# Ledger of designs, part 77: peptides against a protein of PDB entry 6PSE

Target 1, 78 residues: chain A of PDB entry 6PSE
Amino acid sequence: PSEEEEYARLVMEAQPEWLRAEVKRLSHELAETTREKIQAAEYGLAVLEEKHQLKLQFEELEVDYEAIRSEMEQLKEA

## One batch from the design tools (peptide; made by RFdiffusion4, then SolubleMPNN)

Design b2_p19_1_s3 (from b2_p19_1, 10 letters changed)
Fold by OpenDDE base, seed 2:
Structure b2_p19_1_s3 (fold): chain B 78 residues (1-78), chain C 78 residues (1-78), chain A 19 residues (1-19)
Amino acid sequence: as target 1 above (78 residues)
Amino acid sequence: as target 1 above (78 residues)
Amino acid sequence: SADELYKKFLEEYERELSE
């Protein structure tokens, strides 16, 4: 039998005291996992924003670089 | 009474059939929330790696830009 | 909410991938 089938059997045959304890355990794990999901999402959003700002800076530098490169090329051709 | 206290009372007074259903519900929500947490973490990591690569490219461009800027400044001073 | 924040992140992530 799979672990899932064994767990299902355990739940079906369990006494009320065990079931109440299991509800408490699962509720606690759900609360913790939910908090961790929030933290992961918040961190992900922060990294996205940082990447976006870096991309803007990179694009600005590319423009400046091309400007000076073009000027330098013109000076060399003259 | 707080919602938490009300829920605690509900669990304590519940019949086995309700408790089994609640275990099933919580198990399902935990599985979904866990999947979502993992997915968010994986995506966050991917963005972090992209940001890192962009940072390397930015730093390389800064070096190239400063080289040309310095050369241009020297030409203007002569 | 937790779900709203998660969905917001996924939406922004998908947007970034399309750029």
Scores: peptide ipSAE 0.426, ipTM 0.860, DockQ to the pose 0.979
Fold by OpenDDE base, seed 5:
Structure b2_p19_1_s3 (fold): chain B 78 residues (1-78), chain C 78 residues (1-78), chain A 19 residues (1-19)
Amino acid sequence: as target 1 above (78 residues)
Amino acid sequence: as target 1 above (78 residues)
Amino acid sequence: SADELYKKFLEEYERELSE
């Protein structure tokens, strides 16, 4: 049997005391995992914003670079 | 009483059938939340890598820009 | 909520992928 099937059997055959303990355990794990999901999402949003700002800076630098490059090229061809 | 205290009372007074249903519900929510956490983490890492590559490109362009800027400045001062 | 924040991140991530 799979681990899932074995676990299902345990739940079916369990006494109320075990079931209450399992509810408590799962509630705790769910709360912790939910907090971690929030942290992952917040971090992801922060990185997206940082990447966006970096992209804007890169594009501005490209414009400035092309302006100087073009001026320099014209001077060399003169 | 807080929601947590009320929930704790429900768990303490619950019949085995309710407890088994609650274990099943919490197990499902935990599995779903875990999947979402992992997905968010994977996406965050992907964006982080893209940001890193962009940073390297930006730094390379800065070097090239400063080289041309310096050359141009020297020519203007001559 | 946790779900709202997660969905917001996914939406922004999908937008970034489309750029």
Scores: peptide ipSAE 0.424, ipTM 0.860, DockQ to the pose 0.979
Fold by OpenDDE base, seed 4:
Structure b2_p19_1_s3 (fold): chain B 78 residues (1-78), chain C 78 residues (1-78), chain A 19 residues (1-19)
Amino acid sequence: as target 1 above (78 residues)
Amino acid sequence: as target 1 above (78 residues)
Amino acid sequence: SADELYKKFLEEYERELSE
C-alpha cells in the first residue's frame, strides 16, 4: 500500500489519545507552513519591486545610451 | 478565552469520529498550504534570477555608456 | 490574510510575466 493508504489505516485504527496528538502535530505544521508561505510571498513581492525599479533604471540608461550613440554616429558621419 | 483555547478544549472533548475528521481536514489544508508555499518559493526564485540577469545587463550597459561618454568628452576637448 | 497576501503575490507575478 502507498504511504497515504497506510496513514489512512493508522488514523482509522487510532485511539483518541493518538488522534489528539496528531491533531496537535498537524496544527503545528500547518501554522509553520502558513508562516513560511507568507514569508515566501512577502519575499517574492519585495524582489518583484526591486526588479521593477531596476528595469526602470535600465530603460532610462538605454535611452541615454542611444542618445549618445546617435550623437556620436552623427558626428562620425559629418 | 482565545480562539486557540476554545479550539484546544474542543479537541480535548471531541469524540474519535470528530478527531478523525479533523485529522483529515488538517492534512488537506497542510497539503494545500505546502503546495502554495512551494509555488511561491519557485516564483520568487524565478524573479530573483530575472533580476540577477537584468542587473548584469545593466552593469554591462553602464560600462558601455561610460566608454562612449568618455570618448565623446575626449573628442569635445580636442 | 495569508491567502490574500499569497494571491497578491501571484497576481503581481503573473503581471510581471505578461510584461
Scores: peptide ipSAE 0.427, ipTM 0.860, DockQ to the pose 0.979
Fold by OpenDDE base, seed 1:
Structure b2_p19_1_s3 (fold): chain B 78 residues (1-78), chain C 78 residues (1-78), chain A 19 residues (1-19)
Amino acid sequence: as target 1 above (78 residues)
Amino acid sequence: as target 1 above (78 residues)
Amino acid sequence: SADELYKKFLEEYERELSE
């Protein structure tokens, strides 16, 4: 039997005391995992914002670079 | 009583059939939340890599910009 | 909520990928 099938049998045959303990365990793990999911999402949003700001700076520099490049090309051709 | 206290009482007084159903529910939610946590983490890492690549490109452009700026300044002074 | 924050991140991530 798979681990899942074995676990299912355990739950079916378990006494109330074990079931209550398992509910408590699962509730704790769910709460912890939920907090971790939140943290991951918050971190991801922060990185997205940082990337966005960097992209804006990069685009500004590209504009400045092209302006100077164009001016220099004109000076060299004159 | 708080919702948490009410839930705790419910678990204490619940019949085995309800407890088994609750174990199943919590197991499902835990599995789903775990998948979501992992997905968020993976996406966060992907954005980090994109940000890193963008940073490298930005730094390269800065070097090129300063080179052209310096050359142009020399041309104007000559 | 946890779900709202998670969904917000996913939406922003998907938007980034579409750019």
Scores: peptide ipSAE 0.428, ipTM 0.860, DockQ to the pose 0.979

Design b2_p19_1_s4 (from b2_p19_1, 10 letters changed)
Fold by OpenDDE base, seed 5:
Structure b2_p19_1_s4 (fold): chain B 78 residues (1-78), chain C 78 residues (1-78), chain A 19 residues (1-19)
Amino acid sequence: as target 1 above (78 residues)
Amino acid sequence: as target 1 above (78 residues)
Amino acid sequence: SADALYEEFKARYEAELSE
């Protein structure tokens, strides 16, 4: 049987004491995993903001670069 | 009593049928939350990589910009 | 909430993925 099937059987045959302990274990893991999900999301949002700011700076520099490049090209053609 | 205390009492006084249902519920929520955590982590890593590539492009453009700026400045001084 | 924050990040990531 798969681990999932074995676990399902264990739950079906378990005594109340084991079931209460399992509820406690799962509640703890859920709380921890939820916190980790939050942390991952917060970090991701921060990185997105940093990337956005960098993109704006890059686009500004690109405009300035093209302006100078164009001016330089015109000067070299004269 | 707090919701946590009420829940704790519910778990202590619950029949096996309720406990089995609660294990099933918590297992489902844990699986879903775990999937979401992993997805958030993957997204975060992807954004980090994109930001890193953008930063490299930005730094390359800065070098090129400074080269042209310096050349332009020299030409205007002559 | 935890779910709202996750969904916000997911939505923003998907929106900016093409950049």
Scores: peptide ipSAE 0.424, ipTM 0.860, DockQ to the pose 0.886
Fold by OpenDDE base, seed 2:
Structure b2_p19_1_s4 (fold): chain B 78 residues (1-78), chain C 78 residues (1-78), chain A 19 residues (1-19)
Amino acid sequence: as target 1 above (78 residues)
Amino acid sequence: as target 1 above (78 residues)
Amino acid sequence: SADALYEEFKARYEAELSE
């Protein structure tokens, strides 16, 4: 039997005291995992914003670079 | 009483059938939340890598820009 | 909520991948 099938059997045959303890355990793990999900999402959003700001700076520098490059090329050809 | 206190009382007074259903519910929510946490972490890592690559490109362009800017400044002063 | 924040991040990430 798979671990899932064994666990299902355990739950079906368990006494109320075990079931209450399992509810408490699962509630705790769910709360912790939910907090971790929130933290991961908040961090991801922050990194996305930082990447966006960096992209804007890169595009601005690219425009400035092409302007100077073009002017320099013209001076070299003259 | 807080919702937490009411829930705790419900768990303490619940019949085995309700407790088994609650274990099943919490197990499902935990599995789903865990999947979402992992997905968020993977997305965050991917964005971090893209940001890193963009930063390297930005720094390379900055070096090239400063080289041309300096050369152009010298030509203007001559 | 936790779900709303996750969905917002997911949506923004998917949008960024499409760019």
Scores: peptide ipSAE 0.423, ipTM 0.860, DockQ to the pose 0.972
Fold by OpenDDE base, seed 1:
Structure b2_p19_1_s4 (fold): chain B 78 residues (1-78), chain C 78 residues (1-78), chain A 19 residues (1-19)
Amino acid sequence: as target 1 above (78 residues)
Amino acid sequence: as target 1 above (78 residues)
Amino acid sequence: SADALYEEFKARYEAELSE
């Protein structure tokens, strides 16, 4: 049997005391995992914003660079 | 009473059938939340890698830009 | 909420990848 099937059997045959303990355990793990999900999402949003700002700066620099490059090329060709 | 205290009382007074259903519910929510946490972490990592590559490109362009700017300034001062 | 924040991040990530 799979671990899932074995766990399901355990739950079906379990006494109320075990079931209450399992509810408590799962509730705790859910709360912890939920907090970790929030932290991951918050961090991801921060990185997205940083990347976006960097992209804007890069695009601005690229425009300035091409302007200077073009000016120099024109001077060399004259 | 707080919602947490009310829930705790419900768990203590619940019949086995309710407890088994609650274990099933919590297990499902935990699995879903875990999947979402992992997904958020993977997305965050991908964005970090993209940002890092962009930063390297930006720094390279900045060096090239300053080189051209300096060359032009020298030509103008001569 | 936790779900709202996750969905916001997911939406922004997917939008940026498509750009």
Scores: peptide ipSAE 0.424, ipTM 0.861, DockQ to the pose 0.970
Fold by OpenDDE base, seed 4:
Structure b2_p19_1_s4 (fold): chain B 78 residues (1-78), chain C 78 residues (1-78), chain A 19 residues (1-19)
Amino acid sequence: as target 1 above (78 residues)
Amino acid sequence: as target 1 above (78 residues)
Amino acid sequence: SADALYEEFKARYEAELSE
């Protein structure tokens, strides 16, 4: 039997005291995992914003660079 | 009483059938939330890697830009 | 909420990925 099947059997055969403890355990783990999910999402959003700002800066620099490059190229060709 | 206190009382007074159902519910929610957490983390990591690559490109462009800028400045001063 | 924030991030990530 799989671990899942074994766990299911355990739950079916468990006494109320064990079940209450399991509810408590699962509730705790769910709360923690939910918090971690939130943190991951918040972090991801922050990184997205940082990446966006960096992209804007990069594009600005590309414009400036191409302007100078073009001027330099024109001077070399003259 | 808080919702948490009310829930705690419910768990304490619940019959085994309810408790088994609650364990099943919580297990399901935990599995889903865990999957979502992992997905969010993976997305965040991917964005972070993209940001890092962009940063490297930006820094490379800065070097190239400063080189041309400096050359242009020298030519103007000559 | 946790779900709303997660969905927001997912949506923005998918949007950014398409750029």
Scores: peptide ipSAE 0.425, ipTM 0.861, DockQ to the pose 0.967

Design b2_p19_2_s1 (from b2_p19_2, 10 letters changed)
Fold by OpenDDE base, seed 2:
Structure b2_p19_2_s1 (fold): chain B 78 residues (1-78), chain C 78 residues (1-78), chain A 19 residues (1-19)
Amino acid sequence: as target 1 above (78 residues)
Amino acid sequence: as target 1 above (78 residues)
Amino acid sequence: ADKLVEEFRARFEAELAEE
């Protein structure tokens, strides 16, 4: 049997004391995993914002670069 | 009593059938929350990689911009 | 690139909204 099937049998045959301990364990792991999920999302949003700001700076520099390139080309052709 | 204290009492006084159902519920929620955590981490990693590539492009453009700016300034002063 | 940022933002916002 798979580990999942073995675990299911353990839960089915377990005494109340084990089941209460398992509820406590799972509740703790769920709380920790939930916190980690939120943290991962918050960090991802921070990186998204940083990338967005960098993109804006890049696009501004591209505009400035093309302006100078065009002006320089005009000066060279004069 | 707080909801947490009431839940703790419920777990303490619960019959095996309720406890087994609660283990199943918590296991399911833990699996889903774990999947969501992993997904959030994967999204964050993808954004980090894109930000890194954008940063490299930005730095390259800055070098090119300064080169043209300097050359243009020389042409204007001549 | 902007579309991708918005897509990812929407995904992360949805993830945060589950709490």
Scores: peptide ipSAE 0.235, ipTM 0.822, DockQ to the pose 0.109
Fold by OpenDDE base, seed 4:
Structure b2_p19_2_s1 (fold): chain B 78 residues (1-78), chain C 78 residues (1-78), chain A 19 residues (1-19)
Amino acid sequence: as target 1 above (78 residues)
Amino acid sequence: as target 1 above (78 residues)
Amino acid sequence: ADKLVEEFRARFEAELAEE
């Protein structure tokens, strides 16, 4: 049997005291996992914003670079 | 009383059939929330890697830009 | 699952520290 099937049997045969403890455990793990999910989302959003700012700076530098490159090319062809 | 205190009382007074159903519900929610957490983490990591690649490209462009700028400055002073 | 989250956190913190 799979671990899931064994766990299901354990739950079906369990006494109320064990079941209450399991509800408490699962509630705690769910709360922690939910907080971690939110935290991961917050980090992702922060990095997205940082990436966006960096992209704007990169695009500005590309414009400046192409301007100088074009000027240099014109000077070489003259 | 808080919702948490009310829920705690409900769990303490619950019959085994309700408790087994609650364990099943919480297990399902935990599994779903865990999958969502993993997805959020994977997404955040992907964005971070994209940001890192962009940063490397930006730094490379800065080097190239300064090289051309310096060459142009030397040509102007000659 | 927890290892991936911890890896992301570690990389995120490292990247922020380099900025």
Scores: peptide ipSAE 0.270, ipTM 0.828, DockQ to the pose 0.898
Fold by OpenDDE base, seed 1:
Structure b2_p19_2_s1 (fold): chain B 78 residues (1-78), chain C 78 residues (1-78), chain A 19 residues (1-19)
Amino acid sequence: as target 1 above (78 residues)
Amino acid sequence: as target 1 above (78 residues)
Amino acid sequence: ADKLVEEFRARFEAELAEE
């Protein structure tokens, strides 16, 4: 039997005291995991914003670079 | 009493059938939340890598831009 | 799962420190 099937059997055969302890354990783990999920999402959003700003700066510099490059090339060809 | 205190009382007074159902509910929510946490982490890592690559490209372009700018300025001053 | 989240956090903090 899979671990899930064995766990399901334990839950079905468990006494109320074990079940109460398991509810407490799962509630705690859920709270921790939820906090970690939120934190990961917040960090991801911060990086996305930084990346976006950097992209805008890069695109602006690219335009300026191509302008100077073109001017220089024209001077060389003249 | 707080919601947590009321919930704790419910767990203490609950019958085995309710407790088994609650274990099942919490297990499901924990599995979902865990998957979401992992997904958020994976996404965040991808964004960080993209940002890093973009930063390197930006720095390289800055060097090239300053080189051309300096060359152009020298030509104008000569 | 926990290792991945911790790795992300560590990289994030390192990147911010370099900025």
Scores: peptide ipSAE 0.271, ipTM 0.828, DockQ to the pose 0.958
Fold by OpenDDE base, seed 5:
Structure b2_p19_2_s1 (fold): chain B 78 residues (1-78), chain C 78 residues (1-78), chain A 19 residues (1-19)
Amino acid sequence: as target 1 above (78 residues)
Amino acid sequence: as target 1 above (78 residues)
Amino acid sequence: ADKLVEEFRARFEAELAEE
């Protein structure tokens, strides 16, 4: 039997004391996993904001670069 | 009593059938939250990689821009 | 180079590795 099937059997045959302990364990793991999910999202959002600001700076520099490049090209052709 | 205290009392006084159902519920929520955590981590990593690549492109453009700017300045002074 | 990017990348990779 798979671990999942064995676990299901354990839950079906378990005494109330074990079941209460399992509820406590699962509640703890759920809380931890939830915190980790939130933390990952917070980090992701921070990086997104930084990336957004960097993108704006990059686009400004691209405009300036193309302006100078075009002017330089015109000067060299004249 | 707080919701947490009421829940704790419910768990303590619950029959095995309720406890088994609660284990099933918590297991499901844990599995879902775990998937969401993984997705959040993958998303964050993707954003980090994109930001890193953008930073490299920005730095390359800065070098190219400064080169053209300097050349342009020299040409205008001559 | 932005050292923060590397730091956070390591954190996210560590988070993924815990699975």
Scores: peptide ipSAE 0.234, ipTM 0.822, DockQ to the pose 0.106

Design b2_p19_2_s2 (from b2_p19_2, 9 letters changed)
Fold by OpenDDE base, seed 5:
Structure b2_p19_2_s2 (fold): chain B 78 residues (1-78), chain C 78 residues (1-78), chain A 19 residues (1-19)
Amino acid sequence: as target 1 above (78 residues)
Amino acid sequence: as target 1 above (78 residues)
Amino acid sequence: ADALVERFFAEYERMLAEE
């Protein structure tokens, strides 16, 4: 049997004391996992913002670069 | 009493049938939350990679820009 | 708390759509 099936049987045959302990365990793991999920999201948002700022800087530099490139091209052709 | 205290009392006084249902509920929520956490981590990693690539492109453009700027400056001074 | 995660996912999806 799969571990999932074995676990299901265990839950069905368990005494109330075991079930209460399992509720406590699962609640704890859920809380931790939830915090980790939130932390990952916070980090992701921060990186998105950094990437956005970098993108703006990159686009500004592209404009400046093309301006100088064009000017230099014109000077060389004159 | 806080909701947490009330929940704790509920767990302590609950019948086995309720406890089994609660284990099932918590297991389901934990599984979903875990998937979401993993997804958030994957998204964060993807954003980091994109930011890294953008950073490399930005640095390359900076080098090219400074080269042209310097050349232009030299041409104007000649 | 869950709203933060949803916002991140939404912004991530927006980023992908813009590429």
Scores: peptide ipSAE 0.432, ipTM 0.855, DockQ to the pose 0.931
Fold by OpenDDE base, seed 2:
Formats: C-alpha cells, sequence, structure tokens
Structure b2_p19_2_s2 (fold): chain B 78 residues (1-78), chain C 78 residues (1-78), chain A 19 residues (1-19)
C-alpha cells in the first residue's frame, strides 16, 4: 500500500485523542507553511522591483553610450 | 473569546467524524500551500538569475562606456 | 495573505511574457 493509503487507514481507525493531536499538528504546519509562502512571495516581489530598477538604469546607460559612440564616430570620420 | 479559542473548543468537543474530516481538510490545504510555497521559491530563484545576468550586462556596458567617455574627454582636451 | 502571493505570481508571469 502507498504511504497515502496507509495514512488514510490510520486516520479512519484512530482514536479521538490521536485525531485531535493530528488536527493540532496539521494546523501548526499549515500556519508555518503559509508564513513561509508569504515570505517567499515578499522576497520575490522585492527582487522583481530590484530587477526593474536595474533595467531602467541599464536602458539609460545604453542611451548615453549610443550618444557618445555616435559622437565619437563622427569625430573619427571628420 | 478569540477565534482561536473558539476553534480549540470546537476541536476538543468534536465527534470523531468531524475530526477525521478536519484532518482531511487540513491535509489538503497543507499540500496545496506547500506546492504554492515551492512555486514561489522557484519563481524567486528565476528572477534572481535574470537579475544577475542583467547585472553582468550592465557592468560590461559600464566598462565600455567609461572607455569611450575617457577617449572622448582626451580628444576634447587636446 | 493569498493576495500577496497572487500578486507575485501575476507579476512573475508578466515578466516572463515580456521576455
Amino acid sequence: as target 1 above (78 residues)
Amino acid sequence: as target 1 above (78 residues)
Amino acid sequence: ADALVERFFAEYERMLAEE
């Protein structure tokens, strides 16, 4: 039997005291996992913002670079 | 009473059938939340990698820009 | 709680679509 099937049987045959303990355990794990999920999302959003700012800086530098490159090319060809 | 205290009382007074259903519910929610947490982490890592690559490109462009800027400055001062 | 996660996923998907 799969671990899932074994667990299902355990739940079906369990005493109320075990079931209450399991509810408590699962509730705790769910709360922790939820917190971790939120933290991961918060971090991801922060990185997205940083990437966006970097992209803007990169694009600005590209414009400046092309301007100087073009001017330099003109000076060398004149 | 807080919602947490009310829920705790509900669990303590619940029949086995309700407890089994609650274990099943919580197990399902935990599985889904865990999947979402992992997905968020994966997305965050992907964004970090993209940011890193962009940073490398930016730094390369900065080097090239400073080279041309310096050459241009020399030409204008001569 | 889920709103933040949903926003992140949406922004991530947008990023992928732009690249």
Scores: peptide ipSAE 0.434, ipTM 0.855, DockQ to the pose 0.937
Fold by OpenDDE base, seed 3:
Structure b2_p19_2_s2 (fold): chain B 78 residues (1-78), chain C 78 residues (1-78), chain A 19 residues (1-19)
Amino acid sequence: as target 1 above (78 residues)
Amino acid sequence: as target 1 above (78 residues)
Amino acid sequence: ADALVERFFAEYERMLAEE
């Protein structure tokens, strides 16, 4: 039998005391996993914002660089 | 009473049939939340990698820009 | 699902679509 089938059988045959303990365990794990999921999303959003700001700065620098490069090229060709 | 206290009371007074259903519900939610947590972590890592690549490109452009800027400044001051 | 997580996933998918 698969682990899932064995677990299902355990739940079906379990006494109320075990079931209450399992509800408590699962509730705790769900709360922790939910917190970790939210933290991962918050961090991901922060990195996305940082990447966006960096991209804007990069695009500004590209404009400035091309302006100077073009001027320099014109001076060298004269 | 808080929602947590009310839920705790419900679990303590619940019949085995309700407890089995709650174990099933919590197991399902935990599995889904775990999948989402892992996905959020994977996405966060991907964004970090893209940000890192962009930062490297930005730093290379800064070096090139300062080189041309300095040369141009010297030409203007001559 | 948490709205913050959903927003992050949406923004991530948007980023990928723009590449």
Scores: peptide ipSAE 0.434, ipTM 0.856, DockQ to the pose 0.855
Fold by OpenDDE base, seed 1:
Structure b2_p19_2_s2 (fold): chain B 78 residues (1-78), chain C 78 residues (1-78), chain A 19 residues (1-19)
Amino acid sequence: as target 1 above (78 residues)
Amino acid sequence: as target 1 above (78 residues)
Amino acid sequence: ADALVERFFAEYERMLAEE
């Protein structure tokens, strides 16, 4: 049997004391996992914003670079 | 009483049938939350890698820009 | 709590669509 099937059987055969302990365990793990999920999202949003700002700076520099490159090319061809 | 205290009382007074259902519910929520956490982490990593690549491109462009700027300045001063 | 995660996923998907 799969681990999932074995676990399901355990739950069905379990006494109330074990079930209460399992509810407590699962509640704790759910709370921790939820916190970690939120933290990952917060971090991801921060990185997205940083990347966005960097992209804007890059695009601005590209414009400036092309302007100077074009001027330089014109001077060399003249 | 807080929601947490009320929930704790409910668990202590619950019958085995309710407890088994609660274990099933919590297991399902934990599985979903875990999947979402992993997904958030994967997305965050992807964004971080993209930001890193963009930063490298930006730094390379800065070097090229300064080289042309310096050359142009030298030509103008000569 | 989930609203923050949803926002992140939405912004991530937007980023990918713009590339």
Scores: peptide ipSAE 0.430, ipTM 0.855, DockQ to the pose 0.940

